# Ledger of designs, part 15: peptides against a protein of PDB entry 5JNO

Target 1, 112 residues: chain A of PDB entry 5JNO
Amino acid sequence: MVAKFQPPPEYQLTAAELKQIVDQSLSGGDLACRLLVQLFPELFSDVDFSRGCSACGFAAKRKLESLHLQLIRNYVEVYYPSVKDTAVWQAECLPQLNDFFSRFWAQREMED

## One batch from the design tools (peptide; aimed at target 1 R34 F104)

Design b1_p16_1_s2 (made by RFdiffusion4, then SolubleMPNN; from b1_p16_1, 6 letters changed)
Fold by OpenDDE base, seed 5:
Structure b1_p16_1_s2 (fold): chain B 112 residues (1-112), chain A 16 residues (1-16)
Amino acid sequence: as target 1 above (112 residues)
Amino acid sequence: SAAQERALAVLEEMLE
């Protein structure tokens, strides 16, 4: 038995909000990437993590975690039910998300 | 936000 996933309140999207993002999307993979930007802007922010610890100068590495991906997948499934199949998710959405996220930070590293 | 806008720009470049 699979329990129904309920996103935290801060990551809840209404049907209208989700549809707005879908209307801007060309594919399931594209939708996934747009959801990533919408739901987790902190993953793209130029936050100086050294400010969190001025003494040690620690800079946290930004990465996509399973919870981020699961939440995105749940929303993508609403309009692309085929991603319920793990093989489809891994072929159509995960590579797009990883490539997108990697490209973003690769470009930022070049600019910094 | 500005960061989100930059992210979307990267995404759009990928889709070209």
Scores: peptide ipSAE 0.745, ipTM 0.963, DockQ to the pose 0.891
OpenDDE base, seeds 1, 2, 3, 4: peptide ipSAE 0.744, 0.746, 0.744, 0.745; ipTM 0.963, 0.963, 0.963, 0.963; seed 2 fails the geometry check

Design b1_p16_1_s3 (made by RFdiffusion4, then SolubleMPNN; from b1_p16_1, 7 letters changed)
Fold by OpenDDE base, seed 5:
Structure b1_p16_1_s3 (fold): chain B 112 residues (1-112), chain A 16 residues (1-16)
Amino acid sequence: as target 1 above (112 residues)
Amino acid sequence: SEYQQRALEVLQQMLE
């Protein structure tokens, strides 16, 4: 049997917190984006530690990594079980996450 | 935070 989903303590949401986010969401993709904001505020912070470093070889700070996507997907599955199907996740949630994240930083770059 | 709120505003604009 596959172990039950247990996020790291720093990324745990109570049932009430998750429900509140769900109640504000219009779709699975919307929920995914809202979870991104709530779970990983550091991705939206004013400080970019990779900013100004184009030659350091480190991964870009403004990038959605596997851990982010995995945790979001697991929470989305609670209310949208269909995203357990990878094809559904890649069609309904992942493009919206990428679009949202890109739009956010594009807007931030315009303000700088 | 302020930028979390800005993020949510971007999201709303995207999904409306």
Scores: peptide ipSAE 0.733, ipTM 0.961, DockQ to the pose 0.877
OpenDDE base, seeds 1, 2, 3, 4: peptide ipSAE 0.731, 0.731, 0.729, 0.731; ipTM 0.961, 0.961, 0.960, 0.961

Design b1_p16_1_s4 (made by RFdiffusion4, then SolubleMPNN; from b1_p16_1, 6 letters changed)
Fold by OpenDDE base, seed 5:
Structure b1_p16_1_s4 (fold): chain B 112 residues (1-112), chain A 16 residues (1-16)
Amino acid sequence: as target 1 above (112 residues)
Amino acid sequence: SEEQQRALAVLEEMLA
């Protein structure tokens, strides 16, 4: 039996908080992206990792980790139970998350 | 935060 996943305290949303995000969402993928922004603001920080060394031009790779995706998926499942199916998650939510996250940082890079 | 607002703007543009 798979134990019920419990998010860490810093990533726990109340029903009201989750509902507010859902009300702004048009789809499971949209909801997933909004949850990404809400739960993990640190992933969107204005900190430029290349600023530490302008000469070397080093830029840290920004990736969505398994823990991020797992937490988001758990909340999305509340209103979109179909994402419990891995195939649905990978087709409807995961591509949008990756695309959104990539677009954000691509745009930020152009603005710098 | 401002960064979150920027992120949401990117999302809305993506969905448009």
Scores: peptide ipSAE 0.752, ipTM 0.965, DockQ to the pose 0.858
OpenDDE base, seeds 1, 2, 3, 4: peptide ipSAE 0.751, 0.752, 0.750, 0.751; ipTM 0.965, 0.966, 0.965, 0.965

Design b1_p16_2 (made by RFdiffusion4)
Pose (drawn by RFdiffusion4):
Structure b1_p16_2 (pose): chain A 97 residues (1-46, 62-112), chain P 16 residues (1-16)
Amino acid sequence: MVAKFQPPPEYQLTAAELKQIVDQSLSGGDLACRLLVQLFPELFSDRKLESLHLQLIRNYVEVYYPSVKDTAVWQAECLPQLNDFFSRFWAQREMED
Amino acid sequence: SATDELLEEAKELAEE
């Protein structure tokens, strides 16, 4: 309808790069977590799992798991797994010291 | 586990 959306260059993946991540992914949720690590490593250094970031991940995930276009599938599979992955990462870091 | 390995990878990339 309205425009062509493209992510910033630093968050653009090639089709080859996307295919490789998918090949290693166990599920749509795992793919989503792997994409969070690849696309946004600055989120893991010294939360900002904010809407634009999550939507970018969802857009990539939908290329291979089109049922994620259904918001209920996104909320049932991918989104809890992303938030729990992120929470677990930060708790693990908190506990190192 | 696969999740643990992915968490280690996330830490390694954040340090780079």

Design b1_p16_2_s1 (made by RFdiffusion4, then SolubleMPNN; from b1_p16_2, 5 letters changed)
Fold by OpenDDE base, seed 1:
Structure b1_p16_2_s1 (fold): chain B 112 residues (1-112), chain A 16 residues (1-16)
Amino acid sequence: as target 1 above (112 residues)
Amino acid sequence: SRMDELIEEAARLAEE
């Protein structure tokens, strides 16, 4: 048996919080993008995670990782069960997530 | 646009 995936506490949304985000969303892809913003604001920050450590040389990547996407998908499927189908997820949500994230940083880099 | 609104929201939340 495999335990049900549980998000870390900092990424746990109440039913009311999730519903509020859903009510603001026009589609599964739109919901995915809104969840990305709400759950992972650090991915949109100019803060360098190496600021706190001058010795480690660590640099945070501006990348959507598998765990980010998995968490988002888990919430999206609550209201859009069709995204349980990988083909639907890849056609409806992933392109919008990637486009949104890419456009965000492309615009920020252009404005620098 | 909708996308622009989301971008602005992301920027705002990231600064909090």
Scores: peptide ipSAE 0.610, ipTM 0.937, DockQ to the pose 0.908
OpenDDE base, seeds 2, 3, 4, 5: peptide ipSAE 0.607, 0.605, 0.604, 0.604; ipTM 0.936, 0.936, 0.935, 0.936

Design b1_p16_2_s2 (made by RFdiffusion4, then SolubleMPNN; from b1_p16_2 with T3M E8A K11A)
Fold by OpenDDE base, seed 5:
Structure b1_p16_2_s2 (fold): chain B 112 residues (1-112), chain A 16 residues (1-16)
Amino acid sequence: as target 1 above (112 residues)
Amino acid sequence: SAMDELLAEAAELAEE
């Protein structure tokens, strides 16, 4: 028997906290994006953006790590059990997460 | 849109 995954304390949401996010969500993919913003604000840090080349405007490639995605998926599964299926997760949530994350940094690049 | 609003929220949170 494999032990159930337990999120680190800093990413442990109460039922009430999760419900608040869910109440604002329109879909599993939308919920995933909202969880991304709420759980990992450090991924949107301006400090990380400023590490790029100021002269050429180069920004380092930013990708969501497996741990971040797993944590988000665990919470999405609570209200959208279908994402337990990897194919559903990859079709409904991952593209929206990546698109949202990419749009954020594309916007930041234009404003810099 | 919902995504536009969330993008704005993310930008705000990133600066705080």
Scores: peptide ipSAE 0.525, ipTM 0.914, DockQ to the pose 0.890
OpenDDE base, seeds 1, 2, 3, 4: peptide ipSAE 0.522, 0.524, 0.523, 0.523; ipTM 0.914, 0.915, 0.915, 0.915

Design b1_p16_2_s3 (made by RFdiffusion4, then SolubleMPNN; from b1_p16_2, 5 letters changed)
Fold by OpenDDE base, seed 3:
Structure b1_p16_2_s3 (fold): chain B 112 residues (1-112), chain A 16 residues (1-16)
Amino acid sequence: as target 1 above (112 residues)
Amino acid sequence: SHMDELIQEAAELAEE
């Protein structure tokens, strides 16, 4: 039996919070990217970038880990059940997540 | 806000 994923308390979303994000999303992949930003703002922080925004924290890590992806997938599944199929998740959501994350940091690197 | 900008960037990338 696969153990049920339990997100840390700091990464819990209320139904209302999730619905708000969903209402702004156009697809499962879009929802995944928006969840990435909302759940893990620390992954988008550096010293110079964080200095310009008091809402930004400081981060030492800039990597999407398995737990990040699993947590995002769990929320996406609520409104896009098809992503329970791993093939769908890998085709529709993972590429968008990786592209978004990579492009963000590539852009930041060019601006620094 | 910074978060709004990130969300906007995500939306733009999703539309590509």
Scores: peptide ipSAE 0.036, ipTM 0.702, DockQ to the pose 0.131
OpenDDE base, seeds 1, 2, 4, 5: peptide ipSAE 0.031, 0.031, 0.030, 0.030; ipTM 0.699, 0.703, 0.698, 0.694

Design b1_p16_2_s4 (made by RFdiffusion4, then SolubleMPNN; from b1_p16_2, 5 letters changed)
Fold by OpenDDE base, seed 2:
Structure b1_p16_2_s4 (fold): chain B 112 residues (1-112), chain A 16 residues (1-16)
Amino acid sequence: as target 1 above (112 residues)
Amino acid sequence: SRMDELIEEAAALAEE
């Protein structure tokens, strides 16, 4: 048997917190994007939180890593079990996440 | 659009 994934304490959502986000979501992909913002607000900040880290640069700050995606997917699966299928996750959620994140920074770069 | 709304929401949260 495969052990159930446990998110780090700082990324744990209560049922009530998750429900609130779900209630604002129109789809699994929409939910994924909202979870991205709620769980990882630092990815959208202009503040370089990794300024003192030589191992993680500015480029790393603006990347969606596997851990980010896995955490989001785990919560999306609670209300959209179909995303347990990788093909569904890649068709319905990943493109929206990537588009959202990419457009966010593309827009910010144009404004600066 | 919905995407634009999400972007604006994220931007607002990032400023907090």
Scores: peptide ipSAE 0.573, ipTM 0.925, DockQ to the pose 0.797
OpenDDE base, seeds 1, 3, 4, 5: peptide ipSAE 0.569, 0.571, 0.568, 0.571; ipTM 0.924, 0.924, 0.923, 0.924

Design b1_p16_3 (made by RFdiffusion4)
Pose (drawn by RFdiffusion4):
Structure b1_p16_3 (pose): chain A 97 residues (1-46, 62-112), chain P 16 residues (1-16)
Amino acid sequence: MVAKFQPPPEYQLTAAELKQIVDQSLSGGDLACRLLVQLFPELFSDRKLESLHLQLIRNYVEVYYPSVKDTAVWQAECLPQLNDFFSRFWAQREMED
Amino acid sequence: SESDDELITQLLESLK
């Protein structure tokens, strides 16, 4: 309806790059976690799993799991897994010391 | 999951 949306260049993946991540993904949630790692490594250094970031991941995930266009599927599968992956990463870091 | 453990482990190692 309104405009062409494109992510910033630093978050743009080629179709080939997206296909490779998908090929290694066990599920839509796993794909979402792998995309979080690939797209946003700055989120893992010294939370900001904020809405624009999550929507970008969802947009990529939907290319191969179109049922994720249903917000209930996103909330049931991908979103908990992203948050738990992120929480676990940070707790693991907190515990190193 | 095991996949999450592997990804988290790789991330933690890359920060060292």

Design b1_p16_3_s1 (made by RFdiffusion4, then SolubleMPNN; from b1_p16_3, 9 letters changed)
Fold by OpenDDE base, seed 4:
Structure b1_p16_3_s1 (fold): chain B 112 residues (1-112), chain A 16 residues (1-16)
Amino acid sequence: as target 1 above (112 residues)
Amino acid sequence: SEAFDRLIQELREQED
């Protein structure tokens, strides 16, 4: 038996919280994007930690990591069980997540 | 995506 994926405590959503997000969502892909925002607000922070030290080369990589994607997928599966299929996840949710995330930062960079 | 634009707008409004 493979242990069921358990999100870290800081990323656990109650049924009520998840339902609220679902009620605001138009699709599985939209739900995924809203979960991204709700679970990981730090990924959308304009705080540049490298701003204080250009010489050290420290730059927070603004990337969607495997853990982020797995957590999002775990919650999306509750209401869209079809995303358990990797092909469906890659066709319906991943492109929207990446597109949304990239567009967000592209717009921010144009304004800065 | 218009839906994405709305979500981005919502994020901006929360930060203002």
Scores: peptide ipSAE 0.226, ipTM 0.809, DockQ to the pose 0.641
OpenDDE base, seeds 1, 2, 3, 5: peptide ipSAE 0.217, 0.088, 0.192, 0.224; ipTM 0.803, 0.681, 0.791, 0.809

Design b1_p16_3_s2 (made by RFdiffusion4, then SolubleMPNN; from b1_p16_3, 9 letters changed)
Fold by OpenDDE base, seed 5:
Structure b1_p16_3_s2 (fold): chain B 112 residues (1-112), chain A 16 residues (1-16)
Amino acid sequence: as target 1 above (112 residues)
Amino acid sequence: SAAFDRLIAELRESED
């Protein structure tokens, strides 16, 4: 049997913290987006590493990785068990996460 | 969506 997925310590939310986010959420997809922001604020950082590091010219990757998505899904499942079904997750949450993330950066790039 | 726009606005406010 596959072991139950456990979030890394830095990404473990208490029941109270999760409930607060849920109470602010309008849907499973909205909850997913709010979790994205709360768990991974670094993905929304305005820091330009290419400017900040003259030595290496490293640019931060603005990408949602599988680990990010899995962590979010685990928390969404607590209040929306239907997303345990991959088809439901891909239809209800993934598109909203991708749209939200891409729209955030698209808007920021236009404003800069 | 309107929901996304509101969430983005909240993020910007917290960032400032």
Scores: peptide ipSAE 0.220, ipTM 0.800, DockQ to the pose 0.648
OpenDDE base, seeds 1, 2, 3, 4: peptide ipSAE 0.174, 0.217, 0.200, 0.190; ipTM 0.769, 0.797, 0.787, 0.783

Design b1_p16_3_s3 (made by RFdiffusion4, then SolubleMPNN; from b1_p16_3, 9 letters changed)
Fold by OpenDDE base, seed 4:
Structure b1_p16_3_s3 (fold): chain B 112 residues (1-112), chain A 16 residues (1-16)
Amino acid sequence: as target 1 above (112 residues)
Amino acid sequence: SPFFDQLIQELRESED
């Protein structure tokens, strides 16, 4: 028996929570970015809790992993079913997610 | 996913 996929507890949004985010969103891509921030605040933290040498500049590589993208896509599909099409997902949501995430850390790096 | 299917159903029911 293989367990059916379900989001980890920390990434489970209620209907009310998702609706609130959707109400603030202007598009599927915008919704994706808002979900990124809401679901995974740890990806935007300056605090490195990873085990390693902080003194030598060790930091966990911050990147959007498959699980992050899958979860975001699943939630976006609730209101934007067109993103079920991979081409639409790659054209409308992924570029916005990557740009938003990259710009965030690029700005942080310039400030340091 | 059962989780998301249920979520969709809940959202649709709340809108009606």
Scores: peptide ipSAE 0.581, ipTM 0.914, DockQ to the pose 0.024
OpenDDE base, seeds 1, 2, 3, 5: peptide ipSAE 0.580, 0.581, 0.579, 0.580; ipTM 0.913, 0.914, 0.913, 0.914

Design b1_p16_3_s4 (made by RFdiffusion4, then SolubleMPNN; from b1_p16_3, 10 letters changed)
Fold by OpenDDE base, seed 2:
Structure b1_p16_3_s4 (fold): chain B 112 residues (1-112), chain A 16 residues (1-16)
Amino acid sequence: as target 1 above (112 residues)
Amino acid sequence: SAFEDALIQELREQED
């Protein structure tokens, strides 16, 4: 048996905290995006790791990693059990997460 | 979507 995914302590939400986010959410996709913001605020910070290093061309990677997605899905499943189905997750949550995240940074880049 | 746009706006306001 594969052990149930356990969130790292720093990403463990209480039932009350999760309930607050759920109460503000209109759908599983909405909940997923709100969880993204709450769990990983660092992904939305404008940290330029390439600042001062034009020669190396290094840029901070702004992408959603598997850990991010797994943690979000773990909590979404509590109130939207249907996302346990991968097809539902890929249709209702994952596109919204990617769209939300990409839109956020696209707008920021236009403002720079 | 509408909720995404609203959430983005909320984030921007918090950063200001």
Scores: peptide ipSAE 0.593, ipTM 0.927, DockQ to the pose 0.683
OpenDDE base, seeds 1, 3, 4, 5: peptide ipSAE 0.592, 0.591, 0.589, 0.589; ipTM 0.927, 0.926, 0.925, 0.926

Design b1_p16_4 (made by RFdiffusion4)
Pose (drawn by RFdiffusion4):
Structure b1_p16_4 (pose): chain A 97 residues (1-46, 62-112), chain P 16 residues (1-16)
Amino acid sequence: MVAKFQPPPEYQLTAAELKQIVDQSLSGGDLACRLLVQLFPELFSDRKLESLHLQLIRNYVEVYYPSVKDTAVWQAECLPQLNDFFSRFWAQREMED
Amino acid sequence: FEEARERALASLEASH
C-alpha cells in the first residue's frame, strides 16, 4: 500500500545468504536465532531486542515460513525462542565470572 | 563483532 521498505545495507542479506542460513535451520525459531546472530552481532558485545530488530528478523523468517505472517505463530514459535536464546546467552556471559 | 557472533552461535548450537 504505502512504500518500499528495505533494511539498511548492513542488515541486507542476499537471497543466497538467506537460503544458506535456512538450510542450516532446524525450525522457524532456530532460523530466527541464527538470523539474530548474523544480522545483529553488536547486540552480543559490551535488552535492545527492540521492535525494529525483531520485525526485520520476522520479515526474513516469513520468506520461508509464511505462517509466521500470523502474529500468533510468530508469538508462539519464534518470539519466545529468540528471547530465551538472548537471555541464555547473557546469563552464560554473566556467569563466566 | 566476529568474536561476538562466534560466541552467540556457539551458545545456540549448544542448546540443541

Design b1_p16_4_s1 (made by RFdiffusion4, then SolubleMPNN; from b1_p16_4, 6 letters changed)
Fold by OpenDDE base, seed 5:
Structure b1_p16_4_s1 (fold): chain B 112 residues (1-112), chain A 16 residues (1-16)
Amino acid sequence: as target 1 above (112 residues)
Amino acid sequence: LEEARQRALAVLESER
């Protein structure tokens, strides 16, 4: 028996909140990106962690960690059960998440 | 954090 994943309270979305995000989403990958923004706004903070040093220790803060991805995946699975398959998750959601996250910071670096 | 969220969403939606 596998225990059902329970997110920490700070990352617990109500059914209504999740539905609103889903209603705005065009796909599972798009939903994943929206969940990334909703659950972890701190990853998009106006603080330039790598300001002045592209290779400093702050680079780790601009990475999607396993916990982030796990939480997002669990919510995406509610409406896109196919992402329970790791191959589907890696093909449909992970590339979009990584592309979006990278694009965000690339754009922010250009503005600074 | 809300401002960060809105900036992120703007970037996301710019490629839709």
Scores: peptide ipSAE 0.747, ipTM 0.961, DockQ to the pose 0.900
OpenDDE base, seeds 1, 2, 3, 4: peptide ipSAE 0.745, 0.747, 0.747, 0.746; ipTM 0.961, 0.961, 0.961, 0.961

Design b1_p16_4_s2 (made by RFdiffusion4, then SolubleMPNN; from b1_p16_4, 5 letters changed)
Fold by OpenDDE base, seed 5:
Structure b1_p16_4_s2 (fold): chain B 112 residues (1-112), chain A 16 residues (1-16)
Amino acid sequence: as target 1 above (112 residues)
Amino acid sequence: LEEARERALAVLESER
Protein backbone atom coordinates (compact mmCIF):
# COMPACT_ATOMS: atom_id res chain seq x y z
CA MET B 1 0.00 0.00 0.00
CA VAL B 2 1.36 3.37 -1.08
CA ALA B 3 0.47 6.27 1.16
CA LYS B 4 -1.25 9.16 -0.55
CA PHE B 5 0.91 12.25 -0.76
CA GLN B 6 -0.22 15.00 1.55
CA PRO B 7 1.22 18.45 1.03
CA PRO B 8 2.33 20.52 4.00
CA PRO B 9 -0.43 22.76 5.34
CA GLU B 10 1.10 25.86 3.80
CA TYR B 11 0.78 24.27 0.37
CA GLN B 12 -2.68 22.81 0.81
CA LEU B 13 -5.07 24.20 -1.78
CA THR B 14 -8.80 23.97 -1.34
CA ALA B 15 -10.84 22.38 -4.06
CA ALA B 16 -12.18 25.81 -4.97
CA GLU B 17 -8.73 27.35 -5.20
CA LEU B 18 -7.47 24.54 -7.38
CA LYS B 19 -10.53 24.74 -9.59
CA GLN B 20 -10.00 28.44 -10.14
CA ILE B 21 -6.46 27.82 -11.28
CA VAL B 22 -7.57 24.98 -13.53
CA ASP B 23 -10.25 27.14 -15.09
CA GLN B 24 -7.58 29.64 -16.05
CA SER B 25 -5.26 27.00 -17.47
CA LEU B 26 -4.99 26.04 -21.12
CA SER B 27 -3.17 22.74 -20.62
CA GLY B 28 -1.48 20.55 -18.08
CA GLY B 29 1.77 22.37 -18.63
CA ASP B 30 0.08 25.72 -18.26
CA LEU B 31 -1.61 24.50 -15.11
CA ALA B 32 1.76 23.45 -13.75
CA CYS B 33 3.14 26.93 -14.32
CA ARG B 34 0.16 28.56 -12.64
CA LEU B 35 0.52 26.25 -9.69
CA LEU B 36 4.17 27.18 -9.47
CA VAL B 37 3.18 30.82 -9.10
CA GLN B 38 0.38 30.11 -6.66
CA LEU B 39 2.24 27.74 -4.38
CA PHE B 40 5.66 29.34 -4.41
CA PRO B 41 5.38 33.09 -4.89
CA GLU B 42 8.65 33.48 -3.00
CA LEU B 43 10.44 32.12 -6.05
CA PHE B 44 9.31 35.20 -7.95
CA SER B 45 10.03 37.84 -5.32
CA ASP B 46 11.67 41.14 -6.17
CA VAL B 47 14.69 40.10 -4.19
CA ASP B 48 17.41 39.12 -6.59
CA PHE B 49 19.10 36.35 -4.66
CA SER B 50 21.99 36.25 -7.08
CA ARG B 51 22.42 39.99 -7.05
CA GLY B 52 26.06 40.85 -7.38
CA CYS B 53 27.13 37.28 -8.02
CA SER B 54 25.75 35.01 -10.71
CA ALA B 55 27.82 32.09 -9.45
CA CYS B 56 27.25 32.47 -5.73
CA GLY B 57 25.49 30.02 -3.46
CA PHE B 58 22.21 31.84 -3.93
CA ALA B 59 21.84 30.42 -7.42
CA ALA B 60 20.12 27.44 -5.83
CA LYS B 61 17.21 29.68 -4.91
CA ARG B 62 16.49 30.17 -8.58
CA LYS B 63 16.03 26.50 -9.23
CA LEU B 64 12.95 24.35 -9.19
CA GLU B 65 13.63 21.85 -6.45
CA SER B 66 12.29 18.32 -6.21
CA LEU B 67 9.82 19.35 -3.54
CA HIS B 68 8.42 22.12 -5.73
CA LEU B 69 7.97 19.77 -8.64
CA GLN B 70 6.46 17.03 -6.52
CA LEU B 71 3.85 19.32 -5.04
CA ILE B 72 2.93 20.76 -8.42
CA ARG B 73 2.73 17.34 -10.02
CA ASN B 74 0.37 16.06 -7.36
CA TYR B 75 -2.09 18.84 -8.07
CA VAL B 76 -1.75 18.54 -11.83
CA GLU B 77 -2.54 14.84 -11.55
CA VAL B 78 -5.97 15.68 -10.18
CA TYR B 79 -7.07 17.05 -13.53
CA TYR B 80 -4.49 15.44 -15.80
CA PRO B 81 -4.03 11.89 -14.57
CA SER B 82 -1.70 11.11 -17.44
CA VAL B 83 1.11 12.98 -15.71
CA LYS B 84 1.28 10.11 -13.25
CA ASP B 85 3.39 8.62 -16.00
CA THR B 86 6.86 10.05 -15.52
CA ALA B 87 7.46 10.16 -19.25
CA VAL B 88 4.36 12.30 -19.72
CA TRP B 89 5.33 14.57 -16.85
CA GLN B 90 8.78 15.04 -18.33
CA ALA B 91 7.45 15.71 -21.81
CA GLU B 92 4.42 17.84 -21.04
CA CYS B 93 5.00 19.74 -17.81
CA LEU B 94 8.68 19.92 -16.94
CA PRO B 95 9.78 21.69 -20.12
CA GLN B 96 7.07 24.32 -19.71
CA LEU B 97 7.92 24.84 -16.06
CA ASN B 98 11.59 25.24 -16.78
CA ASP B 99 11.03 27.50 -19.75
CA PHE B 100 8.64 29.72 -17.84
CA PHE B 101 10.82 29.96 -14.77
CA SER B 102 13.91 30.70 -16.83
CA ARG B 103 12.09 33.26 -18.93
CA PHE B 104 10.85 35.05 -15.84
CA TRP B 105 14.28 35.53 -14.37
CA ALA B 106 15.87 36.34 -17.69
CA GLN B 107 13.37 39.15 -18.10
CA ARG B 108 13.90 40.37 -14.56
CA GLU B 109 17.64 40.48 -15.08
CA MET B 110 17.19 42.72 -18.09
CA GLU B 111 15.11 45.12 -16.04
CA ASP B 112 17.78 45.50 -13.36
CA LEU A 1 4.02 38.05 -2.36
CA GLU A 2 0.84 38.94 -4.16
CA GLU A 3 2.74 41.45 -6.24
CA ALA A 4 5.24 38.77 -7.11
CA ARG A 5 2.42 36.53 -8.26
CA GLU A 6 1.06 39.24 -10.49
CA ARG A 7 4.41 39.82 -12.14
CA ALA A 8 4.93 36.13 -12.65
CA LEU A 9 1.50 35.65 -14.17
CA ALA A 10 2.08 38.55 -16.51
CA VAL A 11 5.20 36.86 -17.81
CA LEU A 12 3.41 33.55 -18.13
CA GLU A 13 0.50 34.99 -20.04
CA SER A 14 2.69 37.02 -22.37
CA GLU A 15 3.55 33.83 -24.25
CA ARG A 16 0.02 32.55 -24.55
Scores: peptide ipSAE 0.742, ipTM 0.960, DockQ to the pose 0.897
OpenDDE base, seeds 1, 2, 3, 4: peptide ipSAE 0.740, 0.742, 0.741, 0.741; ipTM 0.960, 0.960, 0.960, 0.960

Design b1_p16_4_s3 (made by RFdiffusion4, then SolubleMPNN; from b1_p16_4, 7 letters changed)
Fold by OpenDDE base, seed 4:
Structure b1_p16_4_s3 (fold): chain B 112 residues (1-112), chain A 16 residues (1-16)
Amino acid sequence: as target 1 above (112 residues)
Amino acid sequence: LAEARARALAVLDAEL
C-alpha cells in the first residue's frame, strides 16, 4: 500500500490558488508549466544558493528533479485525472515541462 | 523571486 503523497508545507497550494492557476491554463501540460513557476520560482532565478550556504552543500542547479515533477503531477491530477496514468503524464506533461524549462535557460544564456 | 516568475511566465506565454 502506497501512502498518499503529501507536499511539504512550503509547496502546499490552497484550492483557491490552484484554481487561479488552472483558470489561466490552456491544457494539462500548460498547467504543469505554470505550477512549475508557482511552486519553484528559485529554478528561474539567478540567485546562487550554494554561495549563500557553502557549509550545507546545497547547490542551486538548473535542473528539474523527480521531487519537483512529483509535486507538480499531484496538482495536475486534481483537474486532469488522466495523468494518473504514467504514460499520459510522460506524453502530455513531461515534454512540455522539459521544453519550457530548457527554452527559458537557453534564452537567458543568449541575453547574457 | 517575483521577477523570476514574471520572466518565466513571459517565456511560457511566448510558446503559445
Scores: peptide ipSAE 0.729, ipTM 0.952, DockQ to the pose 0.918
OpenDDE base, seeds 1, 2, 3, 5: peptide ipSAE 0.729, 0.729, 0.729, 0.729; ipTM 0.952, 0.952, 0.951, 0.951

Design b1_p16_4_s4 (made by RFdiffusion4, then SolubleMPNN; from b1_p16_4, 7 letters changed)
Fold by OpenDDE base, seed 5:
Structure b1_p16_4_s4 (fold): chain B 112 residues (1-112), chain A 16 residues (1-16)
Amino acid sequence: as target 1 above (112 residues)
Amino acid sequence: LAEARARALAVLEEER
């Protein structure tokens, strides 16, 4: 049996908090993006890691890691159970997450 | 962080 996933305390959303985000969401992919912003605002901060070392181009902050995606997916599954299927997750949510995250930083670079 | 969230959401909503 697979144990029920429990997010770390810092990423624990109440039912009310999650409901509020869901009410603003138009789809599972949109919900995923909103959860990304809610759970990991530090990924969107003004601090550009690349500025710390322009030569090495380090930008770990601009990458969605497995833990980020796992946490988001678990919450999306509450309202969109179909994303429990990996194929559905990869088709409906993951591309939107990546596109949104990439678009954000692309725009930020243009503003600087 | 609140400001970062606001900017992120603004970018997200541009595609709607």
Scores: peptide ipSAE 0.737, ipTM 0.959, DockQ to the pose 0.887
OpenDDE base, seeds 1, 2, 3, 4: peptide ipSAE 0.736, 0.736, 0.736, 0.735; ipTM 0.958, 0.959, 0.958, 0.958

Design b1_p16_5 (made by RFdiffusion4)
Pose (drawn by RFdiffusion4):
Structure b1_p16_5 (pose): chain A 97 residues (1-46, 62-112), chain P 16 residues (1-16)
Amino acid sequence: MVAKFQPPPEYQLTAAELKQIVDQSLSGGDLACRLLVQLFPELFSDRKLESLHLQLIRNYVEVYYPSVKDTAVWQAECLPQLNDFFSRFWAQREMED
Amino acid sequence: SLEEKIQETLAEFSAS
């Protein structure tokens, strides 16, 4: 309807790059976690799993798991997995010391 | 390294 949306260049993936991540993904949730690592490594250094970031991941995930266009599927499969992956990463870091 | 820790967490999480 309204406009062409494109992510910033630093978050743009080629179709080839996206296909490769998908090929290694076990599920839509795993894909979502792998995309979080690839697209946003700054989120893992010294939370900001904020809405624009999550939507970008969802947009990529939908290319190969179109049922994720249903918000209930996104909330049932991908979103809990992303938040638990992120929580686990940070707790593991907290506990190193 | 930070990258190794990210990948380790991802592998452990994917196996859980």

Design b1_p16_5_s1 (made by RFdiffusion4, then SolubleMPNN; from b1_p16_5, 6 letters changed)
Fold by OpenDDE base, seed 1:
Structure b1_p16_5_s1 (fold): chain B 112 residues (1-112), chain A 16 residues (1-16)
Amino acid sequence: as target 1 above (112 residues)
Amino acid sequence: SLEERVQQVLAEWAAS
């Protein structure tokens, strides 16, 4: 038996915080996008993270990683249990997440 | 601000 996934402390939402986001959401996909913003503001930042670590020189990528998606999905499924089904997650949430995230950076690219 | 820009994109996305 495998232990249940637990989000890192910095990505833990209280029930009240999650409820507030849910109350603002119109769908699972919408909730997913709102969670993306709330949980991972660093993904929308212009800050070069490589600047903070001269030793590693690793540059943060403008992409949604598995951990990001997993965390979002875990919260979404609390109120939209259907996303436990991968097909539903891929149909309802992933396209919305990708679209929103892509639009954000596409817009920023045009402004630069 | 970053928050304002994010919310703007979110609103536009939701409206599309």
Scores: peptide ipSAE 0.271, ipTM 0.842, DockQ to the pose 0.822
OpenDDE base, seeds 2, 3, 4, 5: peptide ipSAE 0.233, 0.202, 0.239, 0.241; ipTM 0.827, 0.809, 0.829, 0.831; seed 5 fails the geometry check

Design b1_p16_5_s2 (made by RFdiffusion4, then SolubleMPNN; from b1_p16_5, 5 letters changed)
Fold by OpenDDE base, seed 5:
Structure b1_p16_5_s2 (fold): chain B 112 residues (1-112), chain A 16 residues (1-16)
Amino acid sequence: as target 1 above (112 residues)
Amino acid sequence: SLEERVQQTLEEFLAS
């Protein structure tokens, strides 16, 4: 049998917390983006990973890791069971997540 | 704050 996914305690939302986010959401993709912000504020940190090096020109890669995506998907599935289908997840949620995340950092880069 | 900026970007994105 397949073990049920259990999020780390740091990312365990109560039913009330999740519902609050859901109530603000108009779709699975909407919910996914809101969950991204709520669950992983560290991914939006202003910290420059190249700090300390003015010569190397290194830029930290900004991406959503599989663990982040899986965690978000698990919560989205509670109210949008259709995302259990990978094709639906990749069509409805994943593009929204990636676009939003990319938009945020693109805007931040313009401000620096 | 960072939180406010993230939230603002989120709402603008979702509204577009």
Scores: peptide ipSAE 0.703, ipTM 0.958, DockQ to the pose 0.825
OpenDDE base, seeds 1, 2, 3, 4: peptide ipSAE 0.702, 0.703, 0.699, 0.700; ipTM 0.958, 0.958, 0.957, 0.958; seed 1 fails the geometry check

